# Peptides against a protein of PDB entry 3HTU, part 4

Target 1, 75 residues: chain A of PDB entry 3HTU
Amino acid sequence: RRPEEWGKLIYQWVSRSGQNNSVFTLYELTNGEDTEDEEFHGLDEATLLRALQALQQEHKAEIITVSDGRGVKFF

## One batch from the design tools (peptide; made by RFdiffusion4, then SolubleMPNN)

Design b1_p8_7_s3 (from b1_p8_7, 3 letters changed)
Fold by OpenDDE base, seed 4:
Order: sequence, then structure tokens, then C-alpha cells
Structure b1_p8_7_s3 (fold): chain B 75 residues (1-75), chain A 8 residues (1-8)
Amino acid sequence: as target 1 above (75 residues)
Amino acid sequence: PASFTYES
């Protein structure tokens, strides 16, 4: 899958689970308990980042960096 | 959106 396709799957989960307006660390999205049954669970961070960047261009997410930590806010 | 929550 292309990064944009992963982004679509991730955002679909966010929308369906009612996680809009939530903030996650990149680790929580791919390694957390909440996403264990999702296709993107276990996705490498590099690909995840590209997927989120695609969503960011669509104003559906914002990648944040706080004290050397990275996370993402979904809209 | 004006507000957000943190998922831990």
C-alpha cells in the first residue's frame, strides 16, 4: 500500500471509533492495544509518518513535536 | 476543532 492508502485506513479507524480530536503518539497508533485488530497495527514508523503527512496535507491531522516526542492530532 | 483529548 502507498502512504496515502495507509492514511485512509488510519483515518477511517479514527472516524469509526470516534477518536476525532484525539492525540496519539506514533507508537500508540501502531503498537497500542486500541489498534491491535487494525490492518495498520505493526506498521513501520517511517511509513506511518508518510501516511500521516498525507492526511496533514488534507487538514485531517497535524503531526506535533513536543520535547523531542512526536504525536498526531486528528480532526 | 477548538478542543482535543489525549489518548494514553
Scores: peptide ipSAE 0.054, ipTM 0.658, DockQ to the pose 0.148
Fold by OpenDDE base, seed 1:
Parts: sequence; structure tokens; C-alpha cells
Structure b1_p8_7_s3 (fold): chain B 75 residues (1-75), chain A 8 residues (1-8)
Amino acid sequence: as target 1 above (75 residues)
Amino acid sequence: PASFTYES
């Protein structure tokens, strides 16, 4: 899958999951219990980042990079 | 978007 395709799957999950928190750590998205049944679970971080960057270009997400960790905010 | 979800 292309990064954009992964991004689509991730965003679809975010939109349908009913979760009330729009901020995630990158780890939670691919290694968390909440996404165990998703195709993107286990996705390598590098590919995940590219997927999120694709979403970011569409203003659907914002990657948060701080000195101690990274996350993503979905819109 | 339709909704905003998940842990932080």
C-alpha cells in the first residue's frame, strides 16, 4: 500500500472508532490495543509517519514532534 | 471530518 492508502485506512478508523481523544502517540496507533484488529496494526513507524504526513497535507492531521516523543492530532 | 478519536 502507498502511504496515502495507509493514511486513508488510519483516518477511517479514527472517524469510525468513536474514540473521544483526537491525540495519539505514534506507538498507540500501530501497537495499541485499540487498533489490534486494524490492518495498520504493526505497521512500521517509518511507513506510519509517511501515511500521517499524507494526511497532514490534507489538513486531516498534525504530527506533533517534541523533544521527548511524537504524536499526532487528527482533525 | 466526521469525528475525532483516541487516546493520548
Scores: peptide ipSAE 0.049, ipTM 0.659, DockQ to the pose 0.129; fails the geometry check
Fold by OpenDDE base, seed 5:
Structure b1_p8_7_s3 (fold): chain B 75 residues (1-75), chain A 8 residues (1-8)
Amino acid sequence: as target 1 above (75 residues)
Amino acid sequence: PASFTYES
């Protein structure tokens, strides 16, 4: 799958689960309990980041990068 | 790690 395709799957989950406007660590998205049944569970961080960057370009997400970690906010 | 969290 292309990053954009992964991004679509991730955003679909966010929307259907009512997590819009929520913040997640990158780890929570791919390793958390809430996404265990999702196709993107276990996705490598590099690919995840590219997927989120695709969403960010569409203003559907904002990647938060700080010295103590990284996260993402979905809109 | 859970530096940034929020789920509902």
Scores: peptide ipSAE 0.062, ipTM 0.690, DockQ to the pose 0.280; fails the geometry check
Fold by OpenDDE base, seed 2:
Structure b1_p8_7_s3 (fold): chain B 75 residues (1-75), chain A 8 residues (1-8)
Amino acid sequence: as target 1 above (75 residues)
Amino acid sequence: PASFTYES
């Protein structure tokens, strides 16, 4: 799958589960309990980041990068 | 796990 395709799957989960306007660490999205049944669970962080960047271009997410960590807010 | 944590 391409990053854009992963982004679509991730956003579909966000939308269907009512997680819009929520903030996650990148780790929570791929290793958390809430996404254990999702296809993107276990996805490598590098690919996840590219997927989120694709969503960011569509104004569906905002990646938060701080000196000691990273997260993402979905819209 | 990253040190940055947040969940609503």
Scores: peptide ipSAE 0.061, ipTM 0.693, DockQ to the pose 0.167

Design b1_p8_7_s4 (from b1_p8_7, 3 letters changed)
Fold by OpenDDE base, seed 5:
Structure b1_p8_7_s4 (fold): chain B 75 residues (1-75), chain A 8 residues (1-8)
Amino acid sequence: as target 1 above (75 residues)
Amino acid sequence: PADFSYDS
């Protein structure tokens, strides 16, 4: 799958679960209990980042990178 | 600011 395709799957989950405007750590998205049944569970971080960057270009997400870690907010 | 240290 292309990063954009992964991004679509991730965003679909966020939207369908009613978690728009919520913030997640990258770990929560791919390793959390809430996404265990999702195809993107276990996705490598590098690919995840590319997927989120694709969403960010579409103004559907904002990647948060700070000295204390990273996260993403979905819109 | 938020702490995202949980991101591993």
Scores: peptide ipSAE 0.060, ipTM 0.702, DockQ to the pose 0.098
Fold by OpenDDE base, seed 2:
Parts: C-alpha cells; structure tokens; sequence
Structure b1_p8_7_s4 (fold): chain B 75 residues (1-75), chain A 8 residues (1-8)
C-alpha cells in the first residue's frame, strides 16, 4: 500500500470511531489497544508518518512535532 | 478518545 492508501484507512477509522478532533501519539495509532483490529496496526512509524503527511496535505490532520515528542490531531 | 502524551 502507498502512504496515501494507509492514510485513507487511518482516517476512515478515526471517522467511523467518532474520534475526529482527537489527538494521538503516533504509538497509539499503530500499537494501541484501540487499533488492534485495524489493518494499520503494527505499521512502521516511517510509513505511518508519510500516511499522516498525506492527510495533512488534505487538511485532515496536523502532525505535532516537538523537540521531545510527536503526535497528530485529526480534523 | 485517548489521553494525550507526546510520543517520546
């Protein structure tokens, strides 16, 4: 799958689960209990980041990168 | 919804 395709799957989960406007760590998305049944569970962080960047281009997400941490907010 | 803490 391409990063854009992963992004679509991730956003579909966010939308269907009613978690728009929520903030996650990158770890929570791919390693958390809430996504254990999702295809993107276990996705490598590099690919995850590219997927989120694709969503960010569509104004569906905002990646938060600080000196000592990262997260993402979905819209 | 999950409690947020930066991934560090």
Amino acid sequence: as target 1 above (75 residues)
Amino acid sequence: PADFSYDS
Scores: peptide ipSAE 0.067, ipTM 0.723, DockQ to the pose 0.231
Fold by OpenDDE base, seed 3:
Structure b1_p8_7_s4 (fold): chain B 75 residues (1-75), chain A 8 residues (1-8)
Amino acid sequence: as target 1 above (75 residues)
Amino acid sequence: PADFSYDS
């Protein structure tokens, strides 16, 4: 799958599960309990980041990078 | 919900 396709799957989960306007760490998305049954569970961080960047370009997400961590907010 | 301690 391309990063954009992964982004679509991730955003679909966010929307269908009512997680809009929520903030996640990158770890929670791919390693958390809430996404264990999702296809993107276990996705490598590099690919995840590219997927989220694709969503960010569409104004569907905002990647948060701070000194001691990274996260993403979905809209 | 985010806890940045999980991804630093």
Scores: peptide ipSAE 0.071, ipTM 0.721, DockQ to the pose 0.293
Fold by OpenDDE base, seed 1:
Structure b1_p8_7_s4 (fold): chain B 75 residues (1-75), chain A 8 residues (1-8)
Amino acid sequence: as target 1 above (75 residues)
Amino acid sequence: PADFSYDS
């Protein structure tokens, strides 16, 4: 899958689960209990980041990068 | 309840 395709799957999950406007750690998205049944569970962080960047270009997400950690907010 | 902490 392409990054934008992964992004679509991730965003679909966020939307369907009613978690828009929520903030997640990158770890939660791919390793958390809430996404265990999702295709993107276990996705490597590098690919995840590219997927989120694709969503960010569409103004559907904002990647939060600080000196001590990272996260993502979905809109 | 949601609690956020940055992924480090």
Scores: peptide ipSAE 0.059, ipTM 0.701, DockQ to the pose 0.165

Design b1_p8_8_s1 (from b1_p8_8 with H1M F6V)
Fold by OpenDDE base, seed 3:
Formats: sequence, structure tokens, C-alpha cells
Structure b1_p8_8_s1 (fold): chain B 75 residues (1-75), chain A 8 residues (1-8)
Amino acid sequence: as target 1 above (75 residues)
Amino acid sequence: MPLPPVDV
């Protein structure tokens, strides 16, 4: 899958599960209990980041980069 | 490794 395709899957989960306007660490998205049944569970961080960047271009997410880690806010 | 919650 292309990063954009991963982004679509991730956002579909966010929308359908009512997680919009929530903030996640990147770890929570790919290693958390809430996404264990999702296809993107276990996705490598590099690909995840590219997927989220694609969503960011669409104003569907905002990647948060801080000194101690990274996260993402979905809209 | 888990990351701490992000403060925004």
C-alpha cells in the first residue's frame, strides 16, 4: 500500500470509531490495544508518518512534533 | 516504546 492508502485506512478508523478530534501518539496508533484488529496495526513508524503527512495535506490531521516524542491530532 | 501523552 502507498502511504496515501494507509492514511485512508487510518482515517476511516478514526471516523467510524468516533475518534475524531482526538490526539494519539504514533505508538498508540500502531501498537495500541484500540487498533489491534486494524490492518495498520504494526505498521512501521516511517510508513505511518508518511501516511499521516498525506492526511495532513488534506487537513484531516496535524502531526505534533515535540522534543520528547511525536503525536497526531485528527480532525 | 510507549511515548508519553502529547501536550498541546
Scores: peptide ipSAE 0.126, ipTM 0.741, DockQ to the pose 0.209
Fold by OpenDDE base, seed 5:
Structure b1_p8_8_s1 (fold): chain B 75 residues (1-75), chain A 8 residues (1-8)
Amino acid sequence: as target 1 above (75 residues)
Amino acid sequence: MPLPPVDV
């Protein structure tokens, strides 16, 4: 899958999972309990980042990098 | 290990 395709799968999960929160650490998305049944579970961080960057280009996500952490906000 | 939640 291309990064854009991964991004689509991730965003679909975020949008349809009934979640009321929209901020995640990168680790939560690929290693969290909430995504264990998703195809993107276990996805390497580098590929995940590229997927999120694709979503960011579409204004569907904002990658957050701070001194003591990182995550992503979905819109 | 999971990182602490980002503050935004």
Scores: peptide ipSAE 0.129, ipTM 0.742, DockQ to the pose 0.226
Fold by OpenDDE base, seed 4:
Structure b1_p8_8_s1 (fold): chain B 75 residues (1-75), chain A 8 residues (1-8)
Amino acid sequence: as target 1 above (75 residues)
Amino acid sequence: MPLPPVDV
């Protein structure tokens, strides 16, 4: 899959699963219990980042990089 | 490896 295709799957989960949380760490998305049944579970961080960057270009997400960690906010 | 949470 291409990064934008992964981004689509991730955003579909965020917007249709009924999850109330809008901010995630990168680890939570690919290694958390909440995404165990999703195809993107176990996705490598490099590919995940590219997928999120694709969503960011569409104004559907914002990647947050701070000195003490990283995360992503979905819109 | 787990990443530290973001503070926002």
Scores: peptide ipSAE 0.104, ipTM 0.737, DockQ to the pose 0.152
Fold by OpenDDE base, seed 2:
Parts: C-alpha cells; structure tokens; sequence
Structure b1_p8_8_s1 (fold): chain B 75 residues (1-75), chain A 8 residues (1-8)
C-alpha cells in the first residue's frame, strides 16, 4: 500500500469510531489496544508518518511536533 | 514505551 492508501484506512477508522478531534501519539495508532483489529496495527512508524502527511495535505489531520513528543489530530 | 499524549 502507498502512504495515501494507509492514510485512507487510518482516517476511515478515526471517522467510523468517532475519534475525530482526538489527539493520538503515533505509537497509539499502530500499537494501541484501540487499533488492534485494524490493518494498520503494527505499521512501521516511517510509513505511518508518510500516511499522516498525506492526510495533512488533505486537511484531514494535523501532525503535532513538540519538544517531548509527537502526535496527530484528526479532523 | 509510548510517549504520553501531547497537550495541544
């Protein structure tokens, strides 16, 4: 899958589960209990980041980079 | 170990 395709799957989960406007760490998305049944569970962080960047270009996500961590907010 | 959620 391309990053854009992963992004689509991630965003679909966010939307269908009512998780919009929630902030996630990158780790939570791919290693959290809430996504255990999702295809993107276990996805490598590099690919995840590219997927989120694709969503960001579509104004569907905002990647947050702070001094002591990273996160993402979905819209 | 995961980072804590960011406060934004």
Amino acid sequence: as target 1 above (75 residues)
Amino acid sequence: MPLPPVDV
Scores: peptide ipSAE 0.120, ipTM 0.744, DockQ to the pose 0.215

Design b1_p8_8_s2 (from b1_p8_8, 3 letters changed)
Fold by OpenDDE base, seed 1:
Structure b1_p8_8_s2 (fold): chain B 75 residues (1-75), chain A 8 residues (1-8)
Amino acid sequence: as target 1 above (75 residues)
Amino acid sequence: MPLPPVEV
């Protein structure tokens, strides 16, 4: 899958799931229990970042960088 | 894991 396709799957999950929290660590998205049944579970971080960057271009997400961590906020 | 801080 292309990064854009992964981004679509991720955003669909965000939109359709009962998640009331729009902020995630990158690890939670691909390794958390909440996404255990999703196709993007286990996705490598490099591809995840590209997927999220694609969503960022669409103003659907913002990658957050802290001194020692990264996460994403969905819109 | 702790969540990153919320950005406005």
Scores: peptide ipSAE 0.069, ipTM 0.621, DockQ to the pose 0.378
Fold by OpenDDE base, seed 4:
Order: sequence, then C-alpha cells, then structure tokens
Structure b1_p8_8_s2 (fold): chain B 75 residues (1-75), chain A 8 residues (1-8)
Amino acid sequence: as target 1 above (75 residues)
Amino acid sequence: MPLPPVEV
C-alpha cells in the first residue's frame, strides 16, 4: 500500500470509531490495544509518518509534539 | 534513507 492508502485506512478508523479530535502518540496508533484489529496495526513508523503527512495535507490531522515525542491530533 | 523533517 502507498502512504496515502494507509492514511485513508487510518482516518476511516478515526472517523468510524469516533476518535476525531483525539491525540495519539505514533506508538499508540500502531501498537495500542485500540487498533489491535486494524490492518495498520504493526505498521512501521516510517510509513506511518508518511501516511500522517498525507492526512495533514488534507487538514485531517496535525503532527505534534507529545511529552517530548511525536504524536498526532485528528480532526 | 533517513526520513526528512516533518512539514508542520
């Protein structure tokens, strides 16, 4: 899958599960219990970052700093 | 290749 396709899957989960306006660390998105059943669980961080950058260009997410690390807020 | 900086 292309990063844009991963971004679509991630945002579909965000929207359908009611996680809009929520903040996640990058680790939580791909390694947390909340996404355990999602196809993007276990996705490598490099590909995840590119997927989130694609969503950011669409104003659907914002990559932020969380507790001295990277995170993302979804809209 | 190293990841380029994130564009905020």
Scores: peptide ipSAE 0.103, ipTM 0.712, DockQ to the pose 0.047
Fold by OpenDDE base, seed 2:
Structure b1_p8_8_s2 (fold): chain B 75 residues (1-75), chain A 8 residues (1-8)
Amino acid sequence: as target 1 above (75 residues)
Amino acid sequence: MPLPPVEV
């Protein structure tokens, strides 16, 4: 899958599960319990980041950077 | 590692 396609799957999960307005670490999205049954569980961080960047360009997500990590919130 | 608390 292309990053944009992964982004679509991620955003669909966020929307369908009502996880909008939740802030996730990149780790939580791919390794958290909440996404264990999702196709993107276990996705490598590099691909995840590209997927989120694609969503960000669509104004569907915002990647948050802090001193010791990165997260994302969805719209 | 979790992010520090943020205002959403």
Scores: peptide ipSAE 0.044, ipTM 0.628, DockQ to the pose 0.243
Fold by OpenDDE base, seed 3:
Structure b1_p8_8_s2 (fold): chain B 75 residues (1-75), chain A 8 residues (1-8)
Amino acid sequence: as target 1 above (75 residues)
Amino acid sequence: MPLPPVEV
């Protein structure tokens, strides 16, 4: 899957599960309990980041970068 | 390595 396709899957989960306007660490998205049954569980960080960047271009997410890691807010 | 938790 292309990053954009991963982004679509991630955002579909966010929307369908009612997680809009919530903040996640990147770890929570791919390693958390809440996404264990999702196709993107276990996705590598680099691909995840590209997927989220695709969503960011669509104003569906914002990647939050701090000195000690990154997170993402979904809209 | 996974990214560490971030406080936002």
Scores: peptide ipSAE 0.129, ipTM 0.757, DockQ to the pose 0.116

## One batch from the design tools (peptide; made by RFdiffusion4, then SolubleMPNN)

Design b1_p9_1_s1 (from b1_p9_1, 5 letters changed)
Fold by OpenDDE base, seed 1:
Order: structure tokens, then C-alpha cells, then sequence
Structure b1_p9_1_s1 (fold): chain B 75 residues (1-75), chain A 9 residues (1-9)
């Protein structure tokens, strides 16, 4: 899958799951308990980041790169 | 379940 395709799958999960919080750490998305059954579980961080960057270009996500942690906000 | 992402904002 291309990063854009991964991004689509991730965003679909976020939308369908009706998460109360739209902010996740990068770790939570690919290693968290909430995504254990998702195809993108276990995805390497580099590919994840590219997927999220694709979503960011579409204004569907904002990558957070603060010193004490990295994450993403979905819109 | 905990959402650690909450701590980023």
C-alpha cells in the first residue's frame, strides 16, 4: 500500500470508531490496544508518518511534533 | 482506555 492508502485506512478507522478524542500519539495508532484488529496495526513509524502527512495535505490531520511527544490530531 | 494523545494538547 502507498502512504496515501494507509492514510485512508487510518482516517476511516478514526471516523467509524467515533473516538471521543481526536488526538493520538503515533505509538497509539500502530501499537495501541484500540487498533489491534486494524490492518495498520504494527505499521512502521516511517510509513505511518508518510500516511499522516498525506492526510495533513488534505487538512484531515495535523501532526504534532513537540519535544515531550509526537502525535496527530484528526479533523 | 487511556489516550496518551490527550497529553499532547
Amino acid sequence: as target 1 above (75 residues)
Amino acid sequence: MRNYGRNLV
Scores: peptide ipSAE 0.247, ipTM 0.823, DockQ to the pose 0.150
Fold by OpenDDE base, seed 5:
Structure b1_p9_1_s1 (fold): chain B 75 residues (1-75), chain A 9 residues (1-9)
Amino acid sequence: as target 1 above (75 residues)
Amino acid sequence: MRNYGRNLV
């Protein structure tokens, strides 16, 4: 899958689960219990970032980078 | 803790 395709799957999960406007750590998306049954579970962080960057270009997400970690807010 | 990402904002 291309990064934008991964992004679509991730955003679909966010939307269908009613978690728009929520913030996640990158770890939660790919390693969290809530996504264990999702295709993107276990996705490498580099690919995840590219997927989220694609969503960010579409104004569907905002990647958050702080000294203590990285996350993403979905709109 | 559920949704640790909440602490990023």
Scores: peptide ipSAE 0.245, ipTM 0.820, DockQ to the pose 0.156
Fold by OpenDDE base, seed 4:
Structure b1_p9_1_s1 (fold): chain B 75 residues (1-75), chain A 9 residues (1-9)
Amino acid sequence: as target 1 above (75 residues)
Amino acid sequence: MRNYGRNLV
């Protein structure tokens, strides 16, 4: 899958689960219990970041890269 | 690990 396709799957999960406007750590998305049954579970961080960047270009997400933590907010 | 909409990074 291309990063854009991963982004679509991730955003679909966020929407289906009713978690729009929520903040996640990057670890939570790919390693958390809530996504164990999702195809993107276990996705490497580099590909995850590219997927989220694609969503960010569409104004569907905002990547948070502070010194003490990393995460993403979905809209 | 759960997200209840109160996570902070």
Scores: peptide ipSAE 0.240, ipTM 0.826, DockQ to the pose 0.113
Fold by OpenDDE base, seed 3:
Formats: sequence, structure tokens, C-alpha cells
Structure b1_p9_1_s1 (fold): chain B 75 residues (1-75), chain A 9 residues (1-9)
Amino acid sequence: as target 1 above (75 residues)
Amino acid sequence: MRNYGRNLV
């Protein structure tokens, strides 16, 4: 899958589960209990980041890169 | 549901 395709799957999960406007660490998205049944569970962080960057271009996500942690907010 | 991401904002 291309990063954009992974982004679509991730955003579909966010939307279907009603978690728009929520914030996740990158670890939570791919390693967390809440996504264990999703295809993107276990996705490597590099590919995840590219997927989220694609969503960010569409204004569907904002990647949070601060010194005390990294995450993403979905809209 | 645990959300550690909430601590980022």
C-alpha cells in the first residue's frame, strides 16, 4: 500500500469509531490496544508518518512534534 | 480506552 492508502485506512478508523478531534501518540495508533483489529496495527513508524503526512496535506490531521513527545490530532 | 496522546496537548 502507498502511504496515502494507509492514511485513508487510518482516517476511516478514526471516523468510524467517532474519534475525530482526538489526539494519539504515534505508538498508540500502531501498537495500542484500540487498533489491534485494524490492518494498520503493527505498521512501521516511518510508513505511518508518511501516511499521516498525506492526511495532513488534506487538512485531516496535524502531526505534533514537540520535545516532550510526538503524536497526531485528527480532524 | 487509554489515551496517552492527550498529554501532548
Scores: peptide ipSAE 0.250, ipTM 0.826, DockQ to the pose 0.151

Design b1_p9_1_s2 (from b1_p9_1, 4 letters changed)
Fold by OpenDDE base, seed 3:
Structure b1_p9_1_s2 (fold): chain B 75 residues (1-75), chain A 9 residues (1-9)
Amino acid sequence: as target 1 above (75 residues)
Amino acid sequence: SRNYGLPLS
């Protein structure tokens, strides 16, 4: 899958599960219990970041990068 | 797990 395709799957989960306007650490998205049944669970961080960047271009997410870590907010 | 040092909910 391309990053954009992963982004689509991730956002579909966000929308269907009512997680819009929620904030996650990158770890929670791919390693958390809430996404264990999702296809993107276990996705490597590099690919995840590219997927989120694709969503960010569509104004569906905002990646939060600080010196001590990273996260993402979905809209 | 959560990183409480990040400005996240």
Scores: peptide ipSAE 0.124, ipTM 0.768, DockQ to the pose 0.172; fails the geometry check
Fold by OpenDDE base, seed 1:
Structure b1_p9_1_s2 (fold): chain B 75 residues (1-75), chain A 9 residues (1-9)
Amino acid sequence: as target 1 above (75 residues)
Amino acid sequence: SRNYGLPLS
């Protein structure tokens, strides 16, 4: 799958599970219990980041990069 | 862990 396709799958999960406006660390998004049954579970961080960047271009997410960690907010 | 403001360390 291309990063954009991963982004679509991730956002579909966010939407159908009612997680819009929530903030996730990149780790819990792909390694957490909440996404164990999703195809993107276990996705490498580099590909995840590219997927999120695609969503960011569509104003569906905002990647948060701070000194003490990284995360993403979905809209 | 999940948060509604900033990512947790």
Scores: peptide ipSAE 0.150, ipTM 0.778, DockQ to the pose 0.152
Fold by OpenDDE base, seed 4:
Structure b1_p9_1_s2 (fold): chain B 75 residues (1-75), chain A 9 residues (1-9)
Amino acid sequence: as target 1 above (75 residues)
Amino acid sequence: SRNYGLPLS
């Protein structure tokens, strides 16, 4: 899958589970209990980041980079 | 899990 395709799957999960406007650490998104049944569970962080960047271009997500840690907010 | 704040360190 291309990063854009992963982004689509991730956002579909966010949308259908009603978690818009929520913030996740990158680890929670791919390694958390809430996504264990999703295809993107276990996705490597590098590919995840590219997927989220694609969503960010569409104004569907915002990657949060702070001095200590990273995450993403979905819209 | 849902979080309305910032990513946790």
Scores: peptide ipSAE 0.143, ipTM 0.776, DockQ to the pose 0.135
Fold by OpenDDE base, seed 5:
Parts: sequence; structure tokens; C-alpha cells
Structure b1_p9_1_s2 (fold): chain B 75 residues (1-75), chain A 9 residues (1-9)
Amino acid sequence: as target 1 above (75 residues)
Amino acid sequence: SRNYGLPLS
């Protein structure tokens, strides 16, 4: 799958589960319990980041970078 | 964990 395709799957999960406007760490998205049944669970961080960047271009997400680490907010 | 502002590790 291409990053954009992964982004679509991730956003679909966010939308159908009502997680819009929520903030996640990158680790939580791919390693958390909430996404265990999703195809993107276990996705490598590099690919995840590219997927999120694709969503960011569509204004569906915003990658957050702080001193403590990185996360993402979905809209 | 999730938050509405900053990522939580």
C-alpha cells in the first residue's frame, strides 16, 4: 500500500470510531490496544508518518512535534 | 494515551 492508501485506512478508522479531534502518539496508533484489529496495526513508524503527512496535506490531520515526542491530531 | 492537546507517551 502507498502512504496515501494507509492514510485513508487510518482516517476511516478515526471517522467510524468517532475519534475525530483526538490526539494520538504515533506509537498508540500502530501499537495501541484500540487499533489491534486494524490493518495498520504494526505499521512501521516511517510509513505511518508518510501516511499521516498525506492526511495532513488534505487537512485531515496535523502532526504534532514537541520536545517529548510526536503525535497527531485528526480532524 | 490519547489527549486533545498534546501527545502523551
Scores: peptide ipSAE 0.157, ipTM 0.785, DockQ to the pose 0.125; fails the geometry check

Design b1_p9_1_s3 (from b1_p9_1, 4 letters changed)
Fold by OpenDDE base, seed 4:
Parts: sequence; structure tokens; C-alpha cells
Structure b1_p9_1_s3 (fold): chain B 75 residues (1-75), chain A 9 residues (1-9)
Amino acid sequence: as target 1 above (75 residues)
Amino acid sequence: MRNYGSPLV
């Protein structure tokens, strides 16, 4: 899958689960219990980041970078 | 599940 395709899957999960406007760490998106049944569970962080960047271009997400980690807010 | 070690939590 291309990063954009992964982004679509991730956003679909966010939308269908009613978690728009929620903030996630990158870790809990791909390693958390809440996404264990999703296709993107276990996705490598590099690909995840590219997927989220694709969503960010569409104004569907905002990547948050802080000194001690990274996260993402979905819209 | 949240990562409580993250400053975003």
C-alpha cells in the first residue's frame, strides 16, 4: 500500500469509531489495544508518518511534534 | 490504550 492508502484506512477507523478531534500518539495508533483488529496495526513508524502527512495535506490530521514524542490530531 | 509517558497524553 502507498502512504496515501494507509492514511485512508487510518482515517476511516478514526471516523467510524467516532474519534474525530481526538489526539493519539503514533505508538498507540499502530501498537495500541484499540487498533489491534485494524489492518494498520503494526505498521512501521516511517510509513505511518508518511500516511499521516498525506492526511495532513488534506487537512484531516495535524502531526504534533514535541521534544519528547510525537502525536497526531484528527479532524 | 494511552501511552502515559507521552507528553501528548
Scores: peptide ipSAE 0.159, ipTM 0.794, DockQ to the pose 0.208
Fold by OpenDDE base, seed 1:
Structure b1_p9_1_s3 (fold): chain B 75 residues (1-75), chain A 9 residues (1-9)
Amino acid sequence: as target 1 above (75 residues)
Amino acid sequence: MRNYGSPLV
């Protein structure tokens, strides 16, 4: 899958589970208990980041990169 | 399971 396709799957999960406007760590999305049944569970961080960047271009997410951590907010 | 105390770590 292309990063944009992964982004679509991730956003569909966020929307379907009613978690828009919430913040996640990158780890939570791909390694968390809440996404164990999702196709993107276990996705490598590099590909995840590209997927989120695609969503960011669509104004569906905002990647938060700070000195002491990283996260993403979905809209 | 969510970590609401530190969502950016």
Scores: peptide ipSAE 0.169, ipTM 0.799, DockQ to the pose 0.190
Fold by OpenDDE base, seed 2:
Structure b1_p9_1_s3 (fold): chain B 75 residues (1-75), chain A 9 residues (1-9)
Amino acid sequence: as target 1 above (75 residues)
Amino acid sequence: MRNYGSPLV
C-alpha cells in the first residue's frame, strides 16, 4: 500500500470509531490496543508518518510535533 | 486504552 492508502484506512478507522477530534500518539495508532484488529497495526512509523502527512495535506489530520514527542489530531 | 502521555493541544 502507498502511504496515502494507509492514510485512508487510518482515517476510516478514526471516523467509524467516532474518534474525530481526538489526539493520538503515533505509537497508539500502530501499537495500541485499540487498533489491534486494524490492518495498519504494526505499521512502521516511517510509513505511518507519510500516511498522516497525506491526510494532513487533505486537512483531515494535523501532526503535532512537540519537544517531547509527536502525535496526530484527526478532523 | 489510551496513552496518558498523548500530546495535548
Scores: peptide ipSAE 0.176, ipTM 0.799, DockQ to the pose 0.148
Fold by OpenDDE base, seed 5:
Parts: sequence; structure tokens; C-alpha cells
Structure b1_p9_1_s3 (fold): chain B 75 residues (1-75), chain A 9 residues (1-9)
Amino acid sequence: as target 1 above (75 residues)
Amino acid sequence: MRNYGSPLV
């Protein structure tokens, strides 16, 4: 899958689960219990980041970089 | 289950 395709799957999960406007750590998205049944669970962080960057270009997400790590907010 | 260390803006 291309990053854009992963992004679509991730955003679909966010949308259908009603979690728009929620903030996640990158770890939560790929390693958390909430996404255990999703195809993107276990996705490597580099690919995840590219997927989120694709969503960010579409104004569907904002990658957050803080002193103690990174996360993402979905819109 | 959420990670309470999640960044907030």
C-alpha cells in the first residue's frame, strides 16, 4: 500500500469510530488496543508518518511534535 | 484504551 492508501484506512477508522478531533500518539495508532483489529496495526512508524503526512496535505490531520514525542490530531 | 501521555494542542 502507498502512504496515501494507509492514510485512507486510518482516517476511515477515525471517522467510523467517531474520533474526529481526537489526538493520538503515533504509538497508539499502530500499537494500541483500540486498533488491534485494524489493518494498520503494527505498521512501522516511518510508513505511518508518511501516511499521516498525506492526510495532513488533505487537511484531515495535523502532526504534532512536542518535546516529549509526536502525535496526530484528526479533523 | 488511551495513552494519557498523548500530546494535546
Scores: peptide ipSAE 0.178, ipTM 0.798, DockQ to the pose 0.151

Design b1_p9_1_s4 (from b1_p9_1, 6 letters changed)
Fold by OpenDDE base, seed 1:
Structure b1_p9_1_s4 (fold): chain B 75 residues (1-75), chain A 9 residues (1-9)
Amino acid sequence: as target 1 above (75 residues)
Amino acid sequence: MKNYGKPLS
């Protein structure tokens, strides 16, 4: 799958799961318990980042790369 | 940046 395709799958999960909090660490998305049954579980971080960057271009996410951890905010 | 909503580390 292309990064954009992964991004679509990730965003679909976020939007359909009705999360009470739209902020996630990158680790939570691919290694967390909440995504164990998702196709993107276990996805390498490099590809995940590209997927999120694609979503960011569509204003559906904002990647947070501060010194004290990294994450993403979905919209 | 602000208003994260939860810890990122």
Scores: peptide ipSAE 0.141, ipTM 0.743, DockQ to the pose 0.094
Fold by OpenDDE base, seed 3:
Structure b1_p9_1_s4 (fold): chain B 75 residues (1-75), chain A 9 residues (1-9)
Amino acid sequence: as target 1 above (75 residues)
Amino acid sequence: MKNYGKPLS
């Protein structure tokens, strides 16, 4: 899958589960219990970042990369 | 600083 395709799957999960406007650490998205049944569970961080960057271009997410932590906010 | 409402680490 291309990063954009992964982004679509991730955003679909966020939307369907009613978690828009929520904040997640990158780890929670791919390694958390809440996403265990999702296709993107276990996705490598590099690909995850590219997927999130695609969503960011669409203003559907904002990646947080401060020195004290990393995460993403979905809109 | 921004308050994201959740720990980022």
Scores: peptide ipSAE 0.146, ipTM 0.736, DockQ to the pose 0.098
Fold by OpenDDE base, seed 4:
Structure b1_p9_1_s4 (fold): chain B 75 residues (1-75), chain A 9 residues (1-9)
Amino acid sequence: as target 1 above (75 residues)
Amino acid sequence: MKNYGKPLS
């Protein structure tokens, strides 16, 4: 899958689960209990980041990079 | 520092 395709899957999960406007750590998305049944569970962080960057271009997400960690907010 | 509403680590 291309990064934008992964992004679509991730955003679909966020939307369908009613978690728009929520903040996640990158770890929660790919390693969390809530996504265990999702295709993107276990996705490597590099590919995840590219997927989220694709969503960010569409104004569907905002990647948060701070000194004490990283996360993403979905819209 | 921005408040993102959740810890990021």
Scores: peptide ipSAE 0.143, ipTM 0.735, DockQ to the pose 0.100
Fold by OpenDDE base, seed 5:
Structure b1_p9_1_s4 (fold): chain B 75 residues (1-75), chain A 9 residues (1-9)
Amino acid sequence: as target 1 above (75 residues)
Amino acid sequence: MKNYGKPLS
């Protein structure tokens, strides 16, 4: 799958689960219990980041990079 | 500092 395709799957999960406007750590998305049954669970961080960057281009997400960690907010 | 609404680490 291309990053954009992964992004679509991730956003679909966020949307159907009613978690828009929520913030997640990158770890939570791919290693968290809430996404265990999702195809993107276990996705490597590098690919995840590219997927999120694709969503960010569409204004559907904002990647947060602070000194204390990284995360993403979905819109 | 901004409040993102959840810990990021």
Scores: peptide ipSAE 0.148, ipTM 0.738, DockQ to the pose 0.101

